# Ledger of designs, part 14: peptides against a protein of PDB entry 5X9X

Target 1, 41 residues: chain A of PDB entry 5X9X
Amino acid sequence: SSVSELEQRLRDVKNTNSRFRKALMEKENELQALIRKLGPE

## One batch from the design tools (peptide; made by RFdiffusion4, then SolubleMPNN)

Design b1_p12_7_s2 (from b1_p12_7, 6 letters changed)
Fold by OpenDDE base, seed 4:
Structure b1_p12_7_s2 (fold): chain B 41 residues (1-41), chain A 12 residues (1-12)
Amino acid sequence: as target 1 above (41 residues)
Amino acid sequence: ELEAEIQKLLEE
């Protein structure tokens, strides 16, 4: 049904969002490590 | 402190 398709799309968007948030957090950690090497926080 | 601002942006 159209409702089940929308629910599936919402799940897919949430999964994609979670993946990107994880990637961003990893990049933040990498950036923080570089900042610590450069000097004060 | 750049880290606090970065964290804020990630949470938006």
Scores: peptide ipSAE 0.029, ipTM 0.504, DockQ to the pose 0.169
Fold by OpenDDE base, seed 1:
Structure b1_p12_7_s2 (fold): chain B 41 residues (1-41), chain A 12 residues (1-12)
Amino acid sequence: as target 1 above (41 residues)
Amino acid sequence: ELEAEIQKLLEE
């Protein structure tokens, strides 16, 4: 049904959001390593 | 200080 499809899309968006947040955290770790090489700030 | 600002952005 249209409702079931919208619910599935909402779940997919939430899952995608979670995946991107994890990816951003990983990128932050990479950036922090580079920042530490540049200076302590 | 740059690390702190990046962390704020990630929390939004």
Scores: peptide ipSAE 0.028, ipTM 0.508, DockQ to the pose 0.171
Fold by OpenDDE base, seed 3:
Structure b1_p12_7_s2 (fold): chain B 41 residues (1-41), chain A 12 residues (1-12)
Amino acid sequence: as target 1 above (41 residues)
Amino acid sequence: ELEAEIQKLLEE
């Protein structure tokens, strides 16, 4: 049904959003680690 | 100052 398809799309968007948030957090952690290795900005 | 270079490396 149209409703079930919209619910599926909402789940897919939420899953994609969660994955991107995790990826951004990982990149920020990598950045901070490199900053600490290289010293002051 | 080094953040820009670090960012470039992370995007490779």
Scores: peptide ipSAE 0.028, ipTM 0.561, DockQ to the pose 0.374
Fold by OpenDDE base, seed 2:
Structure b1_p12_7_s2 (fold): chain B 41 residues (1-41), chain A 12 residues (1-12)
Amino acid sequence: as target 1 above (41 residues)
Amino acid sequence: ELEAEIQKLLEE
């Protein structure tokens, strides 16, 4: 049904959002570690 | 040179 398809799309969007949030956190940590390693250059 | 290395990390 149209409702079940919309519910499935919502689940897919939430899963994608969760994956991107995790990836952004990891990238931020990597960037901050690099900044600390290199210093104010 | 910080900017180039930051850009590299963003593209990984």
Scores: peptide ipSAE 0.027, ipTM 0.544, DockQ to the pose 0.589

Design b1_p12_7_s3 (from b1_p12_7, 7 letters changed)
Fold by OpenDDE base, seed 1:
Structure b1_p12_7_s3 (fold): chain B 41 residues (1-41), chain A 12 residues (1-12)
Amino acid sequence: as target 1 above (41 residues)
Amino acid sequence: SLLEEIQRLLEE
């Protein structure tokens, strides 16, 4: 039904949002690690 | 902050 499709889309958006947030945190951590390796430059 | 450090690196 249209309602079930909307509910599924909402779940998909929520899951995608969560995955992207995790990916962004991982990339931020990676960048911070690289920055720390650069030292006091 | 990370942003400030990135900005610094881009300016060097």
Scores: peptide ipSAE 0.030, ipTM 0.528, DockQ to the pose 0.109
Fold by OpenDDE base, seed 5:
Structure b1_p12_7_s3 (fold): chain B 41 residues (1-41), chain A 12 residues (1-12)
Amino acid sequence: as target 1 above (41 residues)
Amino acid sequence: SLLEEIQRLLEE
């Protein structure tokens, strides 16, 4: 049904959102590590 | 400093 399809799309968006949030956190950690290598300035 | 500004932006 149209309702079940919309529910499925919502679940897909939420799953994608969760995956990107994790990816952004990992990239933040990577950038912080690189910044530490550059020194205190 | 540039470092402090970058760290601030990453924490938002």
Scores: peptide ipSAE 0.029, ipTM 0.535, DockQ to the pose 0.184
Fold by OpenDDE base, seed 4:
Structure b1_p12_7_s3 (fold): chain B 41 residues (1-41), chain A 12 residues (1-12)
Amino acid sequence: as target 1 above (41 residues)
Amino acid sequence: SLLEEIQRLLEE
């Protein structure tokens, strides 16, 4: 049904958002580590 | 500091 398809799309978007949020957090940590290597605060 | 400002922006 159209409702079930929309619910599936919403689940897919939520899953994608969760994965991207995790990836962005990891990249933030990597960037912070690299920034620390540049020198003083 | 510059590092603190960059970290703040990354956390937003």
Scores: peptide ipSAE 0.032, ipTM 0.541, DockQ to the pose 0.178
Fold by OpenDDE base, seed 3:
Structure b1_p12_7_s3 (fold): chain B 41 residues (1-41), chain A 12 residues (1-12)
Amino acid sequence: as target 1 above (41 residues)
Amino acid sequence: SLLEEIQRLLEE
């Protein structure tokens, strides 16, 4: 149904959002490590 | 600091 399709799309968006947030966290960790090599934070 | 600014931007 249209409702079930919209609910599925919402779930897909939330899952994708969660994956990208995790990727951003990993990139933040990488940047922190690099900045520590450069000097004071 | 630069690190704090990056952290702020990543959380937006």
Scores: peptide ipSAE 0.031, ipTM 0.535, DockQ to the pose 0.205

Design b1_p12_7_s4 (from b1_p12_7, 9 letters changed)
Fold by OpenDDE base, seed 5:
Structure b1_p12_7_s4 (fold): chain B 41 residues (1-41), chain A 12 residues (1-12)
Amino acid sequence: as target 1 above (41 residues)
Amino acid sequence: DLLKKIEELKKL
């Protein structure tokens, strides 16, 4: 049904959003690690 | 490789 399709699309968007949030956190952590390597220490 | 990692970070 149209309702079930909209519910599915909403779930897909939510899952995509969650995956991108995780990816951004991982990228930030890696960036910080690289900055530390290039730092004065 | 630092340059490879930078390019990876630029991608979404």
Scores: peptide ipSAE 0.045, ipTM 0.498, DockQ to the pose 0.373
Fold by OpenDDE base, seed 2:
Structure b1_p12_7_s4 (fold): chain B 41 residues (1-41), chain A 12 residues (1-12)
Amino acid sequence: as target 1 above (41 residues)
Amino acid sequence: DLLKKIEELKKL
């Protein structure tokens, strides 16, 4: 049904959003590590 | 290589 399809699409979007949020957090942490490695020098 | 690593970070 249209309702069940919309519910499934919403679940898929939420799962995708969760995966991207995790990836962004990991990339941010890695970026900060690189910035620290560059140092103030 | 720092440049290569930066490129990896920009890629989602």
Scores: peptide ipSAE 0.046, ipTM 0.505, DockQ to the pose 0.494
Fold by OpenDDE base, seed 4:
Structure b1_p12_7_s4 (fold): chain B 41 residues (1-41), chain A 12 residues (1-12)
Amino acid sequence: as target 1 above (41 residues)
Amino acid sequence: DLLKKIEELKKL
C-alpha cells in the first residue's frame, strides 16, 4: 500500500540520516586530529 | 598518509 511504502521510505531516510550523522562526527574527529598534528602544538 | 586521510575526509 501507499502507506506501507511511505513508512518504508521514512525508515530508510531515518537510517540514512543516522548513518551520515555518525560519519560526520567521525570525520570531524579525524579533522581535529589532523589539525592537532599540523598545528603549532 | 596525510593525502589518503584528506581524500577520506572528502568522501561522505
Scores: peptide ipSAE 0.047, ipTM 0.504, DockQ to the pose 0.435
Fold by OpenDDE base, seed 1:
Structure b1_p12_7_s4 (fold): chain B 41 residues (1-41), chain A 12 residues (1-12)
Amino acid sequence: as target 1 above (41 residues)
Amino acid sequence: DLLKKIEELKKL
């Protein structure tokens, strides 16, 4: 039904958002680690 | 400069 499709789309958006947030956090941590290795330059 | 370094690292 249209309702079930909308619910599925909402779940998909939520899951995608969660995955992107995790990826961004991982990249931020990676960048911070590299910055710390490079020092204050 | 830290900002320039961050921008460089983002491209790696």
Scores: peptide ipSAE 0.033, ipTM 0.508, DockQ to the pose 0.296

Design b1_p12_8_s2 (from b1_p12_8, 7 letters changed)
Fold by OpenDDE base, seed 2:
Structure b1_p12_8_s2 (fold): chain B 41 residues (1-41), chain A 12 residues (1-12)
Amino acid sequence: as target 1 above (41 residues)
Amino acid sequence: DLEEKIKELLKE
């Protein structure tokens, strides 16, 4: 049904958002590690 | 200085 399809699309969007949030957290950690390697100067 | 180090790394 159209309702069940919309509910499935909403679940898919939420899953995609969760994946992107995780990827952003990992990239932030990578960035901070690189910044630390540059030193305090 | 971090800003200066970043600028140097971005030079091509």
Scores: peptide ipSAE 0.020, ipTM 0.383, DockQ to the pose 0.112; fails the geometry check
Fold by OpenDDE base, seed 3:
Structure b1_p12_8_s2 (fold): chain B 41 residues (1-41), chain A 12 residues (1-12)
Amino acid sequence: as target 1 above (41 residues)
Amino acid sequence: DLEEKIKELLKE
């Protein structure tokens, strides 16, 4: 049904959003680690 | 300097 399809799409969007949030956090952590390796300059 | 560090990282 149209309702079940909308519910599925909402779940898919939430799952995708969660995955991208995690990826962004990981990239931020990677960037911070690289900045620290460059030293205090 | 943080700005310079970011510029260096973005060149990689």
Scores: peptide ipSAE 0.022, ipTM 0.475, DockQ to the pose 0.175; fails the geometry check
Fold by OpenDDE base, seed 5:
Structure b1_p12_8_s2 (fold): chain B 41 residues (1-41), chain A 12 residues (1-12)
Amino acid sequence: as target 1 above (41 residues)
Amino acid sequence: DLEEKIKELLKE
């Protein structure tokens, strides 16, 4: 049904959003680690 | 120093 399809799309968007948020957090942490390694010393 | 820090990292 149209309602069931909309519910599925909402779940898919939420899952995709959660995955991208996690990936961005991991990339930010890695970037910060690299910045610290390449510090002004 | 950046050069020395890079050299240290490359040894890991």
Scores: peptide ipSAE 0.020, ipTM 0.374, DockQ to the pose 0.064; fails the geometry check
Fold by OpenDDE base, seed 1:
Structure b1_p12_8_s2 (fold): chain B 41 residues (1-41), chain A 12 residues (1-12)
Amino acid sequence: as target 1 above (41 residues)
Amino acid sequence: DLEEKIKELLKE
């Protein structure tokens, strides 16, 4: 049904959002590690 | 600093 499709789309968006947030946090951590390796100069 | 270090790395 249209309702079940909308509910599924909402779940998919939520799951995609969660995955992208995790990926962004991992990339931020990676960048911070690289910045620390470069030092304060 | 970080900016200068990045500039140096980009030249390599």
Scores: peptide ipSAE 0.023, ipTM 0.385, DockQ to the pose 0.101; fails the geometry check

Design b1_p12_8_s3 (from b1_p12_8, 6 letters changed)
Fold by OpenDDE base, seed 1:
Structure b1_p12_8_s3 (fold): chain B 41 residues (1-41), chain A 12 residues (1-12)
Amino acid sequence: as target 1 above (41 residues)
Amino acid sequence: DLLEQIQKLLEE
């Protein structure tokens, strides 16, 4: 049904959002680690 | 080296 499709889309958006947030946190952590080591290289 | 790695992470 249209309602079930909307519910599925909402779940998909929430899952995608969660995945992107996790990826961004991982990238931020790695960037911060590199920044803390930042030197002439 | 580190700069290149940082740039790669910012752009991927």
Scores: peptide ipSAE 0.055, ipTM 0.685, DockQ to the pose 0.765
Fold by OpenDDE base, seed 5:
Structure b1_p12_8_s3 (fold): chain B 41 residues (1-41), chain A 12 residues (1-12)
Amino acid sequence: as target 1 above (41 residues)
Amino acid sequence: DLLEQIQKLLEE
């Protein structure tokens, strides 16, 4: 049904959003680690 | 190098 399709799309968007949030957190952590190593190079 | 690694993370 149209309702079940919309519910599925909402779940997909939620899952995608969660994955991107995790990816951004991991990128920030890695960036901070690299910045701590930042020397004159 | 370090700069390249940072740039990669910023652009992905």
Scores: peptide ipSAE 0.054, ipTM 0.683, DockQ to the pose 0.733
Fold by OpenDDE base, seed 3:
Structure b1_p12_8_s3 (fold): chain B 41 residues (1-41), chain A 12 residues (1-12)
Amino acid sequence: as target 1 above (41 residues)
Amino acid sequence: DLLEQIQKLLEE
């Protein structure tokens, strides 16, 4: 049904959003670690 | 090097 399809699309969007948020957090953490190591090199 | 690694992460 149209309702079930919309519910599925909403679940897919939420799952995708969660995955991207996690990826951004991991990138930020890695960047911070590298910046902390940033010295004369 | 470290700067190259940072640049790569910023462009991914």
Scores: peptide ipSAE 0.053, ipTM 0.681, DockQ to the pose 0.676
Fold by OpenDDE base, seed 2:
Parts: structure tokens; C-alpha cells; sequence
Structure b1_p12_8_s3 (fold): chain B 41 residues (1-41), chain A 12 residues (1-12)
């Protein structure tokens, strides 16, 4: 049904959102670690 | 090097 399809799409969007949030957190942490190593180099 | 690693992460 239209309702069930919309509910499935919403679940898919939420799952994608969760994956992106995790990826962004990991990327930010790695960037910060590298930035801390910045010196005269 | 470090700069290359940072650039890679920023562009992904």
C-alpha cells in the first residue's frame, strides 16, 4: 500500500541518515587527530 | 604525508 511504501522509505532514509552520521563522526575524529600532528612540517 | 592525508579526508 501507499502507506506501507512511505513507511519503508522513511525507514530507509533513517538508516541512511544514521550511517552518514556515524561516518561523519569518524571522519571528524580522524581529521582532528591528524590536525593535532600538524607542526612546522 | 600528513597534508595529503588531511586533503584526502576533506575531499571524500
Amino acid sequence: as target 1 above (41 residues)
Amino acid sequence: DLLEQIQKLLEE
Scores: peptide ipSAE 0.055, ipTM 0.689, DockQ to the pose 0.646

Design b1_p12_8_s4 (from b1_p12_8, 4 letters changed)
Fold by OpenDDE base, seed 5:
Structure b1_p12_8_s4 (fold): chain B 41 residues (1-41), chain A 12 residues (1-12)
Amino acid sequence: as target 1 above (41 residues)
Amino acid sequence: ELLEKIQELLEE
């Protein structure tokens, strides 16, 4: 049904958003580690 | 110091 398809799309968007948020957090942590390694000290 | 830090990283 149209309702069940919309519910599925909502679940898919939520899952995608969760995955990308996790990936962005991991990339930010890695970037910060690299910035510290390449610091002026 | 940056050059010393780069050297340390290259030795890992």
Scores: peptide ipSAE 0.021, ipTM 0.417, DockQ to the pose 0.063; fails the geometry check
Fold by OpenDDE base, seed 3:
Structure b1_p12_8_s4 (fold): chain B 41 residues (1-41), chain A 12 residues (1-12)
Amino acid sequence: as target 1 above (41 residues)
Amino acid sequence: ELLEKIQELLEE
């Protein structure tokens, strides 16, 4: 049904959003680690 | 200094 398809699409969007949020956090942590390796100079 | 270090890396 159209309702079940919309519910599935909503689940897929939520799952995709969660994956991208995790990837962004990992990239932020990687960037911070690289900045720390450059040192305070 | 971070900006100097970034500049050095960009010149490689």
Scores: peptide ipSAE 0.026, ipTM 0.423, DockQ to the pose 0.095; fails the geometry check
Fold by OpenDDE base, seed 4:
Structure b1_p12_8_s4 (fold): chain B 41 residues (1-41), chain A 12 residues (1-12)
Amino acid sequence: as target 1 above (41 residues)
Amino acid sequence: ELLEKIQELLEE
């Protein structure tokens, strides 16, 4: 049904959004680690 | 010192 397809698309968007949020958090942590390694020296 | 830190990062 059109409703079940919309529910599936909403689940897919939520899953994609969750994956990208996790990836962005990991990249932010990696960036912070690199900044700390670079330091002020 | 910045150059030493750059060298360390390039070795990783």
Scores: peptide ipSAE 0.025, ipTM 0.452, DockQ to the pose 0.083
Fold by OpenDDE base, seed 2:
Structure b1_p12_8_s4 (fold): chain B 41 residues (1-41), chain A 12 residues (1-12)
Amino acid sequence: as target 1 above (41 residues)
Amino acid sequence: ELLEKIQELLEE
């Protein structure tokens, strides 16, 4: 049904958003680690 | 200094 398809699309968007949020957190951690390696100067 | 080190790395 159209309702069940919309519910499935909403689930897929939420799953995609969760994956991107995780990837962004990992990239932020990588960036911070690189900044720390550069040192304070 | 952080900006100098970033600049050096970008020159590679």
Scores: peptide ipSAE 0.024, ipTM 0.437, DockQ to the pose 0.162; fails the geometry check

## One batch from the design tools (peptide; made by RFdiffusion4, then SolubleMPNN)

Design b2_p13_1_s1 (from b2_p13_1, 6 letters changed)
Fold by OpenDDE base, seed 4:
Structure b2_p13_1_s1 (fold): chain B 41 residues (1-41), chain A 13 residues (1-13)
Amino acid sequence: as target 1 above (41 residues)
Amino acid sequence: EIEKILEEMRKLL
């Protein structure tokens, strides 16, 4: 049904959003690690 | 595919 399709699309969007949020957090942590390696020296 | 996008992002860091 149209309702079940919309519910599935909403689940897919939520899963995609969660995956991207996690990926962005991991990349931020990686960038911070690289910044620390560069240091002020 | 999201995994391909993440792979390209990985190469930039």
Scores: peptide ipSAE 0.034, ipTM 0.468, DockQ to the pose 0.095
Fold by OpenDDE base, seed 5:
Structure b2_p13_1_s1 (fold): chain B 41 residues (1-41), chain A 13 residues (1-13)
Amino acid sequence: as target 1 above (41 residues)
Amino acid sequence: EIEKILEEMRKLL
């Protein structure tokens, strides 16, 4: 049904959002580690 | 200049 399709789309968006949030956090941590390697110089 | 940028990045992340 149209309702079931909308519910599925909402689940898919939430799952995608969660995955990208995790990926962004990992990249943020990687960038922070690189900044620390550059040091205060 | 680079040091300032890195410091601001450290605050943001």
Scores: peptide ipSAE 0.029, ipTM 0.473, DockQ to the pose 0.093
Fold by OpenDDE base, seed 1:
Structure b2_p13_1_s1 (fold): chain B 41 residues (1-41), chain A 13 residues (1-13)
Amino acid sequence: as target 1 above (41 residues)
Amino acid sequence: EIEKILEEMRKLL
């Protein structure tokens, strides 16, 4: 049904959002590590 | 890639 399709699309969007948030967090951590390495040490 | 750039910069310091 149209309702079931919308519910599935919402689940897919939530899953995609969670994956992107995780990827961004990993890249942020990588960038922070590089910034620390760029320091005077 | 950024790590390579940072390493080259470190060689200049």
Scores: peptide ipSAE 0.027, ipTM 0.459, DockQ to the pose 0.046
Fold by OpenDDE base, seed 2:
Structure b2_p13_1_s1 (fold): chain B 41 residues (1-41), chain A 13 residues (1-13)
Amino acid sequence: as target 1 above (41 residues)
Amino acid sequence: EIEKILEEMRKLL
């Protein structure tokens, strides 16, 4: 049904969003590690 | 110059 298709699309968007959030967190952690190596100066 | 770039990066994180 159209409702079931919309529910599936919503699940897919939520899954994609979760994956991007995880990837962004990993990149933020990597950047923070690099900043710490460079120091406060 | 590098200090300015690092400060801007720290503001984003």
Scores: peptide ipSAE 0.030, ipTM 0.458, DockQ to the pose 0.113

Design b2_p13_1_s2 (from b2_p13_1, 7 letters changed)
Fold by OpenDDE base, seed 5:
Structure b2_p13_1_s2 (fold): chain B 41 residues (1-41), chain A 13 residues (1-13)
Amino acid sequence: as target 1 above (41 residues)
Amino acid sequence: RIEELRKEMQELK
């Protein structure tokens, strides 16, 4: 049904959002580590 | 440029 399809789309969007939030956190940590390695410049 | 990166990193939070 159209309702079931919308529910599935919502689940897919939530899963995608969770994955991107995790990736963003990892990239933020990577950036912080690189900046620390570069020093006070 | 490195100071800009530090600022950008802070803005991600």
Scores: peptide ipSAE 0.029, ipTM 0.579, DockQ to the pose 0.161
Fold by OpenDDE base, seed 4:
Structure b2_p13_1_s2 (fold): chain B 41 residues (1-41), chain A 13 residues (1-13)
Amino acid sequence: as target 1 above (41 residues)
Amino acid sequence: RIEELRKEMQELK
């Protein structure tokens, strides 16, 4: 049904959003570690 | 440039 398809799309968007948030956090941590290695510049 | 990146990272938090 159209409702079931919308519910599935909402689940897919939430799952994708969660994956992107995790990836962003990991990249932010990596960037912070690299900046620290470069020193006080 | 590195200082700009530090500021941007603080703004994202």
Scores: peptide ipSAE 0.028, ipTM 0.551, DockQ to the pose 0.152
Fold by OpenDDE base, seed 1:
Structure b2_p13_1_s2 (fold): chain B 41 residues (1-41), chain A 13 residues (1-13)
Amino acid sequence: as target 1 above (41 residues)
Amino acid sequence: RIEELRKEMQELK
């Protein structure tokens, strides 16, 4: 049904949002680690 | 360049 399709799309968007938030946090940590290795320059 | 990366890191927060 149209309702079931909208519910599935909402689940998919929430899952995608969660994955993007995790990836962003990992990239922030990676960037911070690289900056620390480069020093205070 | 390193200062730009530090700035971009702050913008990610």
Scores: peptide ipSAE 0.028, ipTM 0.573, DockQ to the pose 0.179
Fold by OpenDDE base, seed 2:
Structure b2_p13_1_s2 (fold): chain B 41 residues (1-41), chain A 13 residues (1-13)
Amino acid sequence: as target 1 above (41 residues)
Amino acid sequence: RIEELRKEMQELK
């Protein structure tokens, strides 16, 4: 049904959003670690 | 040069 399709699309969007949020957090941590290695110079 | 690299990395973040 149209309702079931919308529910499935909503689940897919939520799952995709969760994956991207995790990936962004990991990249932010990686960048921060590299910035710290560069030092204050 | 190191400060420029720090700035560029912060802009990518």
Scores: peptide ipSAE 0.028, ipTM 0.582, DockQ to the pose 0.130

Design b2_p13_1_s3 (from b2_p13_1, 6 letters changed)
Fold by OpenDDE base, seed 5:
Structure b2_p13_1_s3 (fold): chain B 41 residues (1-41), chain A 13 residues (1-13)
Amino acid sequence: as target 1 above (41 residues)
Amino acid sequence: EIERLLKEMEELR
């Protein structure tokens, strides 16, 4: 049904959002590590 | 200074 398809799309969007949030956090940590290597401050 | 600022940002999250 159209409702079941919309519910599935919402689940897929939530799963995709969660994956991208994790990837952004990992990239933020990588960036912070690189910034720290620029100097002791 | 950068390490201090990064720590402060982590504490605010």
Scores: peptide ipSAE 0.031, ipTM 0.426, DockQ to the pose 0.082; fails the geometry check
Fold by OpenDDE base, seed 3:
Structure b2_p13_1_s3 (fold): chain B 41 residues (1-41), chain A 13 residues (1-13)
Amino acid sequence: as target 1 above (41 residues)
Amino acid sequence: EIERLLKEMEELR
């Protein structure tokens, strides 16, 4: 049904969003680690 | 400088 298709699309968008948020957090942590290597300033 | 950069990164979240 149109409702079940919309619910499936919403689940897919939420799952994709969660995956991208995790990837961004990992890249942020990597960047922070690189910044720490620049020295105490 | 690191503390400033970390703050700027947090503001982008």
Scores: peptide ipSAE 0.026, ipTM 0.468, DockQ to the pose 0.146; fails the geometry check
Fold by OpenDDE base, seed 4:
Order: sequence, then structure tokens, then C-alpha cells
Structure b2_p13_1_s3 (fold): chain B 41 residues (1-41), chain A 13 residues (1-13)
Amino acid sequence: as target 1 above (41 residues)
Amino acid sequence: EIERLLKEMEELR
């Protein structure tokens, strides 16, 4: 049904959003680790 | 300078 397709699309969007949020968090942690290597300034 | 940038980044969260 059109409803079941919309529900599937919503699940796919939520999963994609979750994956991108995780990737952004990992990149933020990487940047923070690199900044720490530059020393306290 | 880096500490200021880190603070600004935290304020954007």
C-alpha cells in the first residue's frame, strides 16, 4: 500500500540520518584528536 | 586561539 511504502521510506530516511550523524561524530572526534596533537593553544 | 575555536564549536552544538 502507499502507506506501507511511505513507512518504508521514512525508515530508510531515519537509517540514513542515523548513519550520517554517526559519521559526523566520528569526524568530529578525529578533528578533536588532531587539534589535541597541535598542543594547548 | 585553538581553545577559542573549540569553544565556538561547542556553542554550535
Scores: peptide ipSAE 0.028, ipTM 0.433, DockQ to the pose 0.123
Fold by OpenDDE base, seed 1:
Structure b2_p13_1_s3 (fold): chain B 41 residues (1-41), chain A 13 residues (1-13)
Amino acid sequence: as target 1 above (41 residues)
Amino acid sequence: EIERLLKEMEELR
């Protein structure tokens, strides 16, 4: 049904959003590691 | 300097 398709699309969007949020968190961790290599301050 | 950069990064979240 059209409702079931909309529910599926919403699940797919949530899954995609979760994957991008994870990738952004990994990039933030990488940036933090690089910042810490700049020195003691 | 690192503490300032970490703060600026957190403000961008």
Scores: peptide ipSAE 0.024, ipTM 0.468, DockQ to the pose 0.137

Design b2_p13_1_s4 (from b2_p13_1, 6 letters changed)
Fold by OpenDDE base, seed 4:
Structure b2_p13_1_s4 (fold): chain B 41 residues (1-41), chain A 13 residues (1-13)
Amino acid sequence: as target 1 above (41 residues)
Amino acid sequence: ELEKIRKEMEELK
């Protein structure tokens, strides 16, 4: 049904969002480590 | 100039 398809799309968007949030957190940690190496500039 | 990167990083949180 159209409702079931919309529910599936919403699940897929949430799963994609969660994966990107995790990737952004990992990149944040990497950037923070690089910033610490470069010093307070 | 790293403050620009720091600001962008904080906006991503």
Scores: peptide ipSAE 0.021, ipTM 0.427, DockQ to the pose 0.216
Fold by OpenDDE base, seed 3:
Structure b2_p13_1_s4 (fold): chain B 41 residues (1-41), chain A 13 residues (1-13)
Amino acid sequence: as target 1 above (41 residues)
Amino acid sequence: ELEKIRKEMEELK
């Protein structure tokens, strides 16, 4: 049904958003670690 | 000096 399709699309968007948020957090942590290695400048 | 990169990183949070 159209309702079931919309519910599925909403689940897919939420899952995609969660995956991208995790990837951004990992890149943020990597960047922070590199900044610490380069020093206080 | 890495202050520009630190600012950009903070804006991404």
Scores: peptide ipSAE 0.022, ipTM 0.418, DockQ to the pose 0.176
Fold by OpenDDE base, seed 2:
Formats: C-alpha cells, structure tokens, sequence
Structure b2_p13_1_s4 (fold): chain B 41 residues (1-41), chain A 13 residues (1-13)
C-alpha cells in the first residue's frame, strides 16, 4: 500500500541518517586527535 | 592558529 511504501521510505531515511551520524562522529574524533597532535594553536 | 578550526568543529556537533 502507499502507506507501507511511505513507512519503508521513512525507515530507509532513518537508517541512512544513523549511518551518516556515525561517520560524522568518527571524523570528528579523527579531527580532534589530529588537532591534539598539532598542539594548542 | 587552530582556534578557528576548533570553533567550526564544535559548531558541527
């Protein structure tokens, strides 16, 4: 049904959003580690 | 020198 398709699309968007949030957190941690190595400038 | 980058990173959280 149109409703079941919209529910599936919403699940797919939520899953994609969760994956991007995880990737961003990993990049933030990587950047923070690099900044700490470069010093307090 | 990195304070601008630190601020931008905090704004992205």
Amino acid sequence: as target 1 above (41 residues)
Amino acid sequence: ELEKIRKEMEELK
Scores: peptide ipSAE 0.022, ipTM 0.413, DockQ to the pose 0.180
Fold by OpenDDE base, seed 5:
Structure b2_p13_1_s4 (fold): chain B 41 residues (1-41), chain A 13 residues (1-13)
Amino acid sequence: as target 1 above (41 residues)
Amino acid sequence: ELEKIRKEMEELK
């Protein structure tokens, strides 16, 4: 049904959002590590 | 000069 398809799409969007949030957190940590290595400039 | 990058990183949080 159209409802079950919308529910599935919502689950897929939530899963994608969670993956992107994790990737952004990892990139933030990488940037912090690089900034620490390069110094206060 | 990394202050620009530091600022941009902080804005992404």
Scores: peptide ipSAE 0.021, ipTM 0.429, DockQ to the pose 0.177

